# Designs tried in a protein design run: peptides against a protein of PDB entry 4AID. Part 15

Target 1, 242 residues: chain A of PDB entry 4AID
Amino acid sequence: FDIKRKTIEWGGKTLVLETGRIARQADGAVLATMGETVVLATAVFAKSQKPGQDFFPLTVNYQEKTFAAGKIPGGFFKREGRPSEKETLVSRLIDRPIRPLFVKGFKNEVQVVVTVLQHDLENDPDILGMVAASAALCLSGAPFMGPIGAARVGWVDGAYVLNPTLDEMKESKMDLVVAGTADAVMMVESEIQELSEEIVLGGVNFAHQQMQAVIDAIIDLAEHAAKEPFAFEPEDTDAIKA

## One batch from the design tools (peptide; aimed at target 1 A142)

Design b1_p12_8_s3 (made by RFdiffusion4, then SolubleMPNN; from b1_p12_8, 9 letters changed)
Fold by OpenDDE base, seed 3:
Order: structure tokens, then sequence, then C-alpha cells
Structure b1_p12_8_s3 (fold): chain B 242 residues (1-242), chain A 12 residues (1-12)
């Protein structure tokens, strides 16, 4: 097994990105770990466009599977077939920042699946899922102009906290999720309790600075483990309007 | 973004 691994210290926690052990049938597959929270991201893309495809068919599916039941809050047997409200929300959080980063004119089907394998009840698998999905796409050879990083920012005791625990978040006046590239913020989602715009903007900047180490870790992993880029030439859509 | 994806593609 050619297992490639990147390990970094991130917000006082060890982040591990691993490829080559599991899901080798996917175009990209990453096992991401932070604390004892573990997610598997897989990226699969079609090697051709469907006849008559007029939009970009990206599907993102975040799943908290029943075999992690007992380590996930609310551990009732989910009926196979309907995502929970949380799974639907996190699938959108992953979709929003990655969708704009595909090469314009690419209309091959892309499926990103993020599966929570373990939850430690401290580290939320949503941020880890965003990072793992980014890494899996960068390894896949898909025409994805990533990586993205992601971070959650809290406001606890008058300071910014990177990726607060679920217990620290109960004391936080801010739940700020940011995703971006090295150069730009792509997505902000925020719940805020009576904080100034200055503190919130400072939180976005803090998140974007702190995610650079994750972006660099995904690049280093991809340099060692990415597949050959899929040969995609965008059709010159300007030539069809003459 | 394009420069980061280009670095990944140039390092392969």
Amino acid sequence: as target 1 above (242 residues)
Amino acid sequence: SAAVAAKIAEAL
C-alpha cells in the first residue's frame, strides 16, 4: 500500500490527512483526523459529459452513518434514504465554496461524499469534512482550482478561538464558519450574539490566516499523491455565438 | 486559486 500522510499542528490540535489506504476506487480519497474525529472524503468524476447536459452536475453528500452511532449526538437509527437536517446543512457548507472553483465549461458529473467514521464529541466533523473534501478533489485529477481551507472561529473570553470544541462553543458569542482559497474568502456562514461588525470582520480575517496551514498541507499531500490532471479543454463557447 | 492549482499541477 502506497500510503501518503501529511500531519500538521493546527489550532493546538493534530490534523492528519491520509490517502492510499481506503476507497482506492475513487478518483480521490482522503481520510482526515482531528482529535478522535475521523472523516472519509471521496471524489468521483465522470470522464465524459452526458448528452444534452446544460449545467454543472456537482453533488455533495455529507453523511453521519449508523456505525458511528453511540459517538454521534442523537444516535437513533437513521432510516436509510433521507438526510438529517444537519447532514443537509453540512452538505451545503461543503458545496458552496467548492462549486465556483471548477473550470468554467466543465459539465461532467462530480460526486463528493463525506462520511463521518468517528466523532469524539469535541471536534465537529463539518470543518474536517470541508478540509477532507478539498483534499480529495485536489488528489482526484478533476479540473478543480482548489484547494480550499476551512475554519470555525469562536469568540470566547474576549478572544478569537480557532475550531472551538462543542463545549467551548456553548460559551462562544460567535459561530463563524469560513472557507477560502490561499487568495480569497469563498464562503462565510455566521451566527452572532451582539458582536460588533469589527469583531466579525476580524474573525473572517483570522479564519483566512489560520486556514493557510491547511491549504499548504493539502498542496504538499497532492504533490506526492495526486493523480495526473484530467485532460479537459473547455469548448470555446465564444466561437458558437458567431 | 489558479496559481495554487497550477503549483499542484507543476509539482506532479
Scores: peptide ipSAE 0.011, ipTM 0.535, DockQ to the pose 0.017
OpenDDE base, seeds 1, 2, 4, 5: peptide ipSAE 0.010, 0.007, 0.011, 0.008; ipTM 0.559, 0.518, 0.520, 0.520

Design b1_p12_8_s4 (made by RFdiffusion4, then SolubleMPNN; from b1_p12_8, 8 letters changed)
Fold by OpenDDE base, seed 2:
Structure b1_p12_8_s4 (fold): chain B 242 residues (1-242), chain A 12 residues (1-12)
Amino acid sequence: as target 1 above (242 residues)
Amino acid sequence: SAAVAAKRELAA
């Protein structure tokens, strides 16, 4: 197996991005680990457009499997067949920042699946899932203009905290999830308790700054493990210049 | 697109 791995220290935790061991049948597959939380992201894309396809058919599915449920808060009662509210929310958190980064005119089906394999009860798999999905897309050869990074920012004891633990989040006055490229913030989702706009904006900036190390790590992984870019020629050549 | 070119440079 040709296994490529990137490891960085990120917010006082070890982030590992690995490819080449699992899900080799996917166009891209990344096993991401932060602490003892582990996610598998897979990206698959169709090599042709469906006849009459008029929109970009991206599907993102975040899932917390029952085998991991013993370490996942609230996981004990997942009935088979419907995504939980959390799974639906996190699927959207992943979808929102990646969707606009596909080359305009690309209308081949894309499926991103993020599966939580392990949860440490400290590191939320959502941020890790966003990072892993970004990495899997970058490896896939799909016409995806990533990577994105992601970060959660807390506000604890008058300071920003990068990717607060579930315990630190109990004391946090902010749950701020940010995703972006190297150059731009693509998505913000926030729950805030009585904080100034200045602190919130500072949190967005802090997140965007802190995710650069993750973006760089995905790029480094892609340099060593990405598939050849899919030969995509959009019918509208003007769409390539935007 | 400079960005498609950048991905081609990463693959080269």
Scores: peptide ipSAE 0.024, ipTM 0.541, DockQ to the pose 0.014
OpenDDE base, seeds 1, 3, 4, 5: peptide ipSAE 0.017, 0.021, 0.015, 0.022; ipTM 0.594, 0.634, 0.579, 0.600; seed 5 fails the geometry check

## One batch from the design tools (peptide; aimed at target 1 M145)

Design b2_p13_1 (made by RFdiffusion4)
Pose (drawn by RFdiffusion4):
Structure b2_p13_1 (pose): chain A 242 residues (1-242), chain P 13 residues (1-13)
Amino acid sequence: as target 1 above (242 residues)
Amino acid sequence: PIDTLEVARERRE
């Protein structure tokens, strides 16, 4: 039972989100394509709370398969091993904006895994990885507040540029990754060539505008394909506090 | 229970 939101031509690139063919046993699994870069994002959460668990345990593992680029690993063991700098950075990039959007009071194990299956030498899977992770979370039925969008905004020839490619990045004076909900920007990360607070802030806002088409697309797939929501009421400590 | 997608939809109205 296969389902896509393949629409979203997004910033001139085709973004497809598919579910129900791959990884049916995960709570949420989405194969996401943008251009010709492909990632599988899976989301599983435990249906129970561990005794005495006192914080919300969430793990995000982003991993690149070298076959995503037609190469065998250079390591002595010819197999991927410990995460690289890029994999741990991207893992925090996904975790940061998601961790706060789970319902306050929820403490079940949650694991989201994003695996890079194909890289097209143009579209960085890191942003795509964020979107696919967000899509799988919505589909899983966990207490995850609305979808997250994300984008990279560059600054080329005095204009904002959405999701610039790797070659476009050579000419950009800004590298800004923003992830947000429909209402709010949730995270920023950037490297900037001494641009003003105004332009920087402008790029953040441009990104938040430009990522709406993605949140819409995730909401659209969730309407057709999400699992039943996991019931979770927080404790009404409201009367005791007053 | 809190329906997260429905709350998001209502906020956008």

Design b2_p13_1_s1 (made by RFdiffusion4, then SolubleMPNN; from b2_p13_1, 7 letters changed)
Fold by OpenDDE base, seed 2:
Structure b2_p13_1_s1 (fold): chain B 242 residues (1-242), chain A 13 residues (1-13)
Amino acid sequence: as target 1 above (242 residues)
Amino acid sequence: SIDPLALMKERRQ
């Protein structure tokens, strides 16, 4: 196997991005680990557009499978076939920031699947899933103008906390999920308890700053492991520089 | 053709 790995320290935790061992049949595949939480992101894209395709057919599917259920709160009762509310929400959290980063006019089918393989009950797979999906797309050769980074920010004891544990989140007055590129915030999702707008905005900035290390890690992985770019010619090239 | 990786590297500069 041609295994490529990037490891960084991120918010006091080790983030590992790995490719080349698992799901090699995908266009891009990344195994991401933070603590003992492990996700597999796969990206697959069609090499042609379907006749009459009028929209960009991106599907993002986040899944917490039953084999990981022994470590996932409430996982024991997941019926096969219907996404949970959490899985639906996280799929949207991944979709929202990546969808606008595909080259305009690209209407080939794209499927991103994020599968939680292990959960440590400390590190939520959602942020890790966002990072892994970004990395998988950057490796795939798809015309994806990523990477995105992602971060969760808490507010605990009057300070910002990067990617708080599930236990720290119980004491947090903020659940702020941010995704963005190197240059821009692409998505904010927040639940706030009695905090000023200034603190929330500061949290967005903190998240965006902290995710740069992840963005850099994805680029470094892509430099060593990305497939050749798919031969796609957009109708309008000027839209890529904006 | 678009090279996403090339564009990612250019943005780091």
Scores: peptide ipSAE 0.443, ipTM 0.909, DockQ to the pose 0.726
OpenDDE base, seeds 1, 3, 4, 5: peptide ipSAE 0.426, 0.422, 0.437, 0.436; ipTM 0.905, 0.905, 0.908, 0.911

Design b2_p13_1_s2 (made by RFdiffusion4, then SolubleMPNN; from b2_p13_1, 7 letters changed)
Fold by OpenDDE base, seed 3:
Structure b2_p13_1_s2 (fold): chain B 242 residues (1-242), chain A 13 residues (1-13)
Amino acid sequence: as target 1 above (242 residues)
Amino acid sequence: SIDPLAAFKERRK
């Protein structure tokens, strides 16, 4: 097996991005680990466009496997076959920043699946899932102009905290999720308790700065493990040079 | 043809 791995220290935790061991049938597959939380992201894209396809058919599915009762918060009500509210929300959080980064005119079907394999009850798999999905797309050969990074920012004891634990989040006055490229913030989602606009904007900037290490890690992994780019030529070449 | 990896490397410079 040709296993490629990138490891970085990120917010006082070890982030591991790995490819080549599992899901080899996908166009891109990344196993991402932070603490003892583990997610698998897979990216698959069609090699042709369907006749009459008029929209970009991107689907993102985030799923938390219900292992034994008590290891995944909220696991009691997962009916087989329907996403939970959390799974639906996280699927959207992943979709929002990646969708605009595909080359204009690309209308081949793309499927991103993020599966939580393990949860440590400290590190939320949503941010890890965003990072893993970005990495899987960058490895796939799809015309995806990423990578994106992602970060959660808390406000605890008058300071920003990168990717607070579930316990730290109980004391946080901010739940700020940011995703972006090296150059731009692409998505912000926030729940805020009585904080100034200045603190919130500072949180967005903090997140964007902190995710650069993740973006660089994905690029480094792609340099060693990405598939050959899919031969796609957009109809309007002028839109890509901007 | 678009080379995403080339684009990634260009943004890193």
Scores: peptide ipSAE 0.356, ipTM 0.885, DockQ to the pose 0.725
OpenDDE base, seeds 1, 2, 4, 5: peptide ipSAE 0.359, 0.350, 0.351, 0.372; ipTM 0.891, 0.883, 0.880, 0.894; seeds 1, 5 fail the geometry check

Design b2_p13_1_s3 (made by RFdiffusion4, then SolubleMPNN; from b2_p13_1, 7 letters changed)
Fold by OpenDDE base, seed 3:
Structure b2_p13_1_s3 (fold): chain B 242 residues (1-242), chain A 13 residues (1-13)
Amino acid sequence: as target 1 above (242 residues)
Amino acid sequence: SIDPLKLEKERRK
């Protein structure tokens, strides 16, 4: 087993990104751990485009498996096959920032699957899932112009808190999820209680600054473990305008 | 700062 691992301290917690042990059949696969929350992200892409494919066929599926439900609040037996509201929401949170980062003209099928393997009841697997999905894509060889980082920002006792625990979030006046590249914010999702625009904008900036360590960690992992880039040349659409 | 876009472009050369 050629196992590669990157470990960083992030917001007072240890983030671990690991590849090479599990899901070797995927183009990219990453185990991400924060606290005792563990997610597996896999990225698979088709090596050819389907005839007549007019749009980029990206599918993102975030799932919390029932075997992890012994540690997941709300342990109603998820009927096989229907995503929960949370799973649907988190799938969109992952999709939104990654979709625009694929090379223009790439229309091969891409499937990203994020599976929650363990939940510690403190660290929400959504942010971890975003990070893991980004890392898996960067390892895959797909024409993905990532990585993205992600962060949740709370506002507790008049200060920004990076990736607040589920208990700290009960006291937070802000639930701000940000995703971006090293250079740009790609996605903001926010629920805010009576905070100024200045505090919210400061939260976005704080998130973007704090996610740089994650972006750097994914880059370092990719330098040591990424597959060869898929040979894709976009059709020179500028040659049709001449 | 390592530009991830630059790294990916350099890996494709």
Scores: peptide ipSAE 0.022, ipTM 0.648, DockQ to the pose 0.198
OpenDDE base, seeds 1, 2, 4, 5: peptide ipSAE 0.018, 0.020, 0.020, 0.020; ipTM 0.613, 0.591, 0.608, 0.628

Design b2_p13_1_s4 (made by RFdiffusion4, then SolubleMPNN; from b2_p13_1, 8 letters changed)
Fold by OpenDDE base, seed 2:
Structure b2_p13_1_s4 (fold): chain B 242 residues (1-242), chain A 13 residues (1-13)
Amino acid sequence: as target 1 above (242 residues)
Amino acid sequence: SINPLEEMKRRLE
C-alpha cells in the first residue's frame, strides 16, 4: 500500500487526510479524520462523455451509513433507502462549491460519495466531508480546479470559534458554514441569532482565512498522491463564455 | 492539457 498522509492542527484539533489504504478502485479516495469523526470521500469520473450529454452530470452523495449510526444522533432508525434531510442538505453543501470548479465543457459523469464511517458526537462530519470530497477530487485526476476548503464558524461568548463542537454550537449565536478556494468564497450557509451584519461578515472572513491551512494541506497531499491529470481538452467554444 | 495540480500550485505562488 502506498499510503500518503497529511496531518495539520486546525482549530485546536488534528485533521488527518489519508489516501492509498482504502477505496483504491476510485479515481480519488481520501479518509479524513478529525477527532474521532471519520469520513471516506471517493471521487469517480467517467473517462468519456455520454452521447448527447448536454449538462454536467455531477452527483454528490453524503451518507451516514448504519454501521456508523451507533455513534450518530438519531442514527438508530435510518432505513437504508432514502437520504435523510441532513444527508440531503450536506450533499448540497458539498455540491454547491465544487460544481463551479470543474472545467467548463467537461460533461463526463462524476460521482462524489462521502461516507461517514465514525462520529464522535463532537465533530460534525459535514465540514470534514466537504474537506474530504475536495481532497478526493484533487487526487482523482479529474479536471477539478480546486481545492476547496470549508469551515464552520460559531459565535460563542463574543468570539469566533472555528468548527465548534456540537456542544459549543448549542451556545453559539451563529452557525456559519463557508466553503471557498484560496482566492474566493464560493458558498455561505448561515443560521444567525441576533448578530450584526458586521459580525457575520467577519465570520465569513474568519472562515476563509482559517480554511487556507486545509487548502494547503490538500495541495500538499495532491502533490504527493494525485493521479496523472485526465487528458481533457475543452472545446474552444466553451472557453470563451467564461 | 489541463493540470489541476499545477493550477493549484500557481495560486499559491
Scores: peptide ipSAE 0.401, ipTM 0.906, DockQ to the pose 0.755
OpenDDE base, seeds 1, 3, 4, 5: peptide ipSAE 0.361, 0.374, 0.365, 0.362; ipTM 0.897, 0.899, 0.895, 0.894

Design b2_p13_2 (made by RFdiffusion4)
Pose (drawn by RFdiffusion4):
Structure b2_p13_2 (pose): chain A 242 residues (1-242), chain P 13 residues (1-13)
Amino acid sequence: as target 1 above (242 residues)
Amino acid sequence: TWEKYEEDFPPPW
């Protein structure tokens, strides 16, 4: 039972989100394509709380398969091993904006895994990885507040540029990743060539505007394909506090 | 010269 939101031509690139064909045993699994870069994002959460668990345990693993680029690993063991700098960075990039959007009071194990299956030498899977992770989370039925969007905004020839490619990045004076909900920007990460607070802040806002089409697309797929929501009431400590 | 910027924002609730 296969389902896509393949619409969302997004910033001139085709973004497809598919579910129900791959990884049916995960709570949420989305194969996401943008251009010709492909990642599978899976989301599983435990349906129970571990005794005495006192914080929300969430793990995000982002991993690149070298076959995503037609190469065998250079390592002595010719197999992927410990995560690289890029994989741990991208893992925190997804974890940061998600961790706060789980319902306060929820402490079940949650694991989201994003695997890069194909890289098109143009579209960085890191942003795509964020979007696919967000899509799988919505579909899983966990207490995850609305979808997250994300984008990279560059600054080329005096204008904002959405999701610039790797070659466009050579000419950009700004590298800004923003992830947010429909209401709010949730995270920023950037490297900037001494641009003003105004332009930087402008890029953050441009990104938040430009990522709405993605949130819409996730909401659309969730309408057609999400699992039943996991019931979770927080404790009404409201009367005791007053 | 290059500069870096990182920030997190609370949710709107």

Design b2_p13_2_s1 (made by RFdiffusion4, then SolubleMPNN; from b2_p13_2, 6 letters changed)
Fold by OpenDDE base, seed 3:
Structure b2_p13_2_s1 (fold): chain B 242 residues (1-242), chain A 13 residues (1-13)
Amino acid sequence: as target 1 above (242 residues)
Amino acid sequence: MWRRFEAEFPPPW
């Protein structure tokens, strides 16, 4: 098997991005690990547009399967069915920063699926899911102008904390999720307790700086493991308006 | 008091 792996130290934790072992039928597939939290991201895209497709049909599904229920509190009650509130929110967190990065005019169906395989009860699989989804898209050959990185920033004891544990987050005055490219912040989602705008803006900058190592790790993985880019020529819609 | 803030910054293309 042609298994390719990138390992980095990130926020005092080991991040592992792996491809080539699982889900080989997908266009891109990445197994991402941080601590003992493990996610599988898969990206699949249609090789043609449906007739009359007017919008970009991107679907993002984050899911925590019942087989991970031995480590996920309440997982024993997860029936196969409607996404939980958490699964819906995390699916949106992944969707928001990736959707704008597809080449304009690309309207082929794209499906991103992030599956939590293991949870350590310390490392939230949402940030790991964002990173894994970005990596899977970069490997897929889809016309995706990523990678994105992602980071969570806490504010604990008057300092920024990169990807705080679930226990550190109880003492945090900030839950700040940032996603972006190498050059730009794409998305911010935050809950803040009595902090100045300066601290929050500093948190966004801190997140964007700290995600560069993840972006570089995805690029390095893609240089070795990406499929050939799908030949997509956007219809020159500007040539029809002259 | 908790405050929520959400923002999206599309790429320039």
Scores: peptide ipSAE 0.310, ipTM 0.886, DockQ to the pose 0.833
OpenDDE base, seeds 1, 2, 4, 5: peptide ipSAE 0.297, 0.289, 0.303, 0.300; ipTM 0.880, 0.876, 0.883, 0.881

Design b2_p13_2_s2 (made by RFdiffusion4, then SolubleMPNN; from b2_p13_2, 7 letters changed)
Fold by OpenDDE base, seed 3:
Structure b2_p13_2_s2 (fold): chain B 242 residues (1-242), chain A 13 residues (1-13)
Amino acid sequence: as target 1 above (242 residues)
Amino acid sequence: HMRHFEAEFPPPW
C-alpha cells in the first residue's frame, strides 16, 4: 500500500490530505481531515468521449452520509434519497471553480464525488470537500489545470477569521467562500451583514492568501502520488477558422 | 439586511 500523506497547519487547525489507502478504483482519491471532520473525494474520468458529446459532462456530487450516528443528534438514516438543499449547494460550490479549469475541448465524462465520513460539529465539511475534490482531480491524471484552493472567511469582532467554526459563524458578519488557483480568484460566494466593500474585498484577498498553503500542499501531494497525465490532444479548433 | 454576492472569474486561458 503506497500511502502518501501531506499535513499542514491551516488557520490554527491541522489539515491532512491522504491518498492510496481507500477508493483505489478511482482515477484520483483523497481522504481529507480537518479537526475531526473527514471527507473522501473521488475523481473518475472516461478514457474516451461519447459519440456526439457536445458539452463537457462534469458531475459533482457532495453527500453527507449519516454514518456519523455517534455525534449527529437526530437519527435520520437518510437512505439513497434526493440530495438535501445543503448537498445541492455544496455540490455547486465545488463545481463552479473546477469546471472552467479543464482543458478546452475535453468532453470525456468526469465524476467528482465528495462523501462526508465524519463531522465534528465545528468544522464544516464544505471547504474540506472543495480542497479534497481539487486534490483528487490533481492526482487523477485528468486534464485539470488546478489545483484550486478554497477558504471560508468570517468577520468576527472587527477581524477576518479563516474557516470559522460553526459556533464562530453565528457571530460572524460575513460568510465568504473563495476558491482560486495560485494566481487567480476563480469563484466568490458570500453572505454579508452591513459590511463595506473594502472589508469584503479585503476578505477575498485574505482568503486567496490563506489558500496558498493548501494549493502548495496539493501540489506536493501530486508530485509524489499523481498518475501520469492522460494523453489528451485538444482538437485544433484554429483549423476550423481557415 | 443580508447581501448575497456571487462571482465567477474565467481562467486566463
Scores: peptide ipSAE 0.297, ipTM 0.878, DockQ to the pose 0.861
OpenDDE base, seeds 1, 2, 4, 5: peptide ipSAE 0.288, 0.187, 0.292, 0.279; ipTM 0.873, 0.830, 0.875, 0.871

Design b2_p13_2_s3 (made by RFdiffusion4, then SolubleMPNN; from b2_p13_2, 7 letters changed)
Fold by OpenDDE base, seed 2:
Structure b2_p13_2_s3 (fold): chain B 242 residues (1-242), chain A 13 residues (1-13)
Amino acid sequence: as target 1 above (242 residues)
Amino acid sequence: MWRRFSAEFPPPW
């Protein structure tokens, strides 16, 4: 096993990104850990486009499996067959910032699967899942112009809090999820209680600053563990406008 | 009252 691991301190918590142990048959696979919350992200992409494929067939699937449910609040028996509201929302939170970062004209099927393996009841697996999905894509060799970072920002006792615990979030006046590249904010999703626009914008900036350490950690992991880039040349669709 | 805000900023390419 060629196991590569990156460990950083992030918001007063240890973030671990690991590859090479699990799901080695995927194009990219990352085991991400923060506290005792553990997620597995896998990225798989088709090596050819399907005939007649007219859209980019990206599927993102966030799943909290029943084996993790013993540590997930309310987790007695997920009924097989339908994603929960949370799983649907988190799948979208992951999809939204990554979808635009694929090379234009790439229409090979891409499947990102994020599986919660363990939950500590403190660290929400959504942010960790976003980070892990980004890392898995960067390792995959897919034509993905990542990494993205992600962060949750709370507003507790008049201060920004990076990735507040589920308990700290009860006291938070803000639930702000930000995803972005090194250079740009790509996505914002927020719920805010009676805060000024200045505080919210400051929270976005804070998130973007704090996610840089994660982006750098993904880059460092990819430098040591990424597969060779898939040889994809976008068809010069601009040549048809001449 | 909680206020929801959602935004997306596509890359420049």
Scores: peptide ipSAE 0.381, ipTM 0.902, DockQ to the pose 0.860
OpenDDE base, seeds 1, 3, 4, 5: peptide ipSAE 0.366, 0.378, 0.368, 0.368; ipTM 0.897, 0.903, 0.899, 0.899

Design b2_p13_2_s4 (made by RFdiffusion4, then SolubleMPNN; from b2_p13_2, 8 letters changed)
Fold by OpenDDE base, seed 2:
Structure b2_p13_2_s4 (fold): chain B 242 residues (1-242), chain A 13 residues (1-13)
Amino acid sequence: as target 1 above (242 residues)
Amino acid sequence: MMRRFSAEFPPPW
C-alpha cells in the first residue's frame, strides 16, 4: 500500500493527514487525526454530468456512526438514519467554504463524506472534518480550487486559543470557526459573549494566520498523493453575453 | 447574552 502521510504541529497538537490506507475506492480519501480524534473524509465525483443538470450537485455529509459509539459524546443513543442537529450543522460548516471553490460550470455530482471514527473528548471532530474534507478534495482530481483551511478560535483568559479543547471551550467567551483559502477568509461562524469587535476581528485574523500551516500541509500531501486532475473545461459562459 | 454571527465571502474569482 502506498501510504502518504503529512504530520504537523498545530496549536500545540499533532495533526496527521494520511492517504492510501483506507477508502481507496474514493476519488480522494484522507484519514485525519488530532489527538485521539480520528475522521475519515472521502470525496467522490461523477465523471459525467447528468442530462438536464442545472445546479452543482454537491452533497456534504458529516456523520458520527454508531461504531464510534462510546468514543463520541452521546454516541450510545445514535440510531442509524437521520442526521443529528450537530451532524447537520457540521455538514453545512464543511459545505459552505468548499462549494464556491468548485470551477464554475462543473455540474458533475460530488459527494463528500466525513465520518468520525474516534473522538477523544478533547478535540472536536468538526474542524478536523473540515480539514480532512479539504484534503480529500485536493487529492481527488476534482476541479476544486482549494485547499481550504479551518480553525476554531476561543477567547480564554484574555487570549486567543487555537482549537480549544471541549473543556477550554466551556471557559471561552468566543466560539469562532473560520474557514478560508491561503489568500482569503471564506466563512465565519461565531458565538460570542460580550467581546469587542476588535477582539472578534482579531480572532478571524488569528484563525486565518493559523490555518496556513494546515493549507501548506494539504498542499504538500497533494503534491505527493493527488490523482491527475480530471479533464474539465468550463463552458465559456461569457460567449452567451455577446 | 450570546451573539451569533455568520458570514460567507465568495472567492475573488
Scores: peptide ipSAE 0.351, ipTM 0.893, DockQ to the pose 0.884
OpenDDE base, seeds 1, 3, 4, 5: peptide ipSAE 0.344, 0.349, 0.342, 0.342; ipTM 0.890, 0.895, 0.891, 0.891

Design b2_p13_3 (made by RFdiffusion4)
Pose (drawn by RFdiffusion4):
Parts: structure tokens; C-alpha cells; sequence
Structure b2_p13_3 (pose): chain A 242 residues (1-242), chain P 13 residues (1-13)
């Protein structure tokens, strides 16, 4: 039972989100393609709380398979091993904006894994990785507040540029990743060539405008394919507090 | 439920 939201031509690149063919046993699994870079994002959460668990346990593992680029690993063991700098950075990039959007009071194990299956030498899978992770979360049925969008905004020839490619990045004076909900920007991360607060803030806003098409697309797939929502009521400590 | 944006100016500091 296969389902796509393949629409979203997004910033001139084709973004496809597919579910129901791969990884059917995960709560949420989405194969996401943008251009010809492909990642599988899976989301599983435990249907129970561990005794005495006192914080929300969430793990995000982003991993690159070197076959995603047609190469065998250079390491003595010719197999991927410990995460690189890029994999741990991207893992925090996904975790940061998601961790706060789970319902206050929820403390079940949640694991989201994103694996890079194909890299097209143009479209960084890191942003795509964020979008696919968000799509799988929505589909899983866990208490995860609305979808997240994300984008990289560059600054080339005096204009904002959405999801610039790796070659376009050589010419950019800004590298800004923004992830947000429909209402709000949730995170920023950037490296900037001494641009003003105004332009930087402009790029953040441009990104939040440009990522709406993605949140829409996730909401659209969730309408067709999401699992039943996991019932979770927080405790009404409201009367005790007053 | 409405979700508010982060303080971007502070995050950029």
C-alpha cells in the first residue's frame, strides 16, 4: 500500500516522500528523495514508559552509507564504523528542533534513524534528512507537535537562495540552516561572512516562508498515511499548582 | 496550541 507526496516541486528541485513500501514494521518510515539524493527516515517509539524514567529519552542517528556515492570505505575494515564529524553534527541538527515538540510529560523511548542511501553530488542530504525525519515522525503516531520544515538559505549575488547546491555554496557568503514549525522558527545554525543582523535575520525569515511548502507536503502525506495517534494525556497538575 | 519562535537575535550571539 504505497503512497507518495511527490508534488512539491520545491525551490526548483523535486522532492518526493514515499511510505508503505519500505520499512513497514517501523512506526513511521519515509523514503525521501530531493533531486537524486535519497534517505530513509524511520521512527519508532516504545508503547510503554520505563519505571522511574525521569526525562524524555530520544535518540537520533543520522548515518551515511558510502555506497550512496559509489565508493567503498577507505578504512582498514572497508566498512562504515564510528560516526564521523558530519554524522554527529547532522544528528544534533535533527534532534535539536524535534526534542521540544514532543508533548510535555511524555517519556517513552523514541528513536529516529535517517540513513543516506544515495547522494547526487548536488543536493546535501542533511536538509533532506531533516525533512524525512519529520515526515516519519508525523506518520508514526507519536505525540509529536505538527511537522517541522527545514531549509538552507545562502546569500549569492546580493539575494537569498533556497537550498543552494554544493557548487552554489562556493559562491555564497552565508550558510544558514533553519528548521521550524508552521508557527515558529525552532533552530538556526550558520556560518556567515560578516553580514548584518538585518540580512541574517532576513534569511531566517526567508527560510521560514520557504519551508511552508514542505510542512504542507508532510501534512498531506500524514492525511493519507499516518498511523492512529498514540493517546497520551499529560497530568492536570493545574489545580495543585494554583 | 501556538508555538512561538526562538529569540533569533540571542541565538545568533
Amino acid sequence: as target 1 above (242 residues)
Amino acid sequence: TTVESIDVKKALE

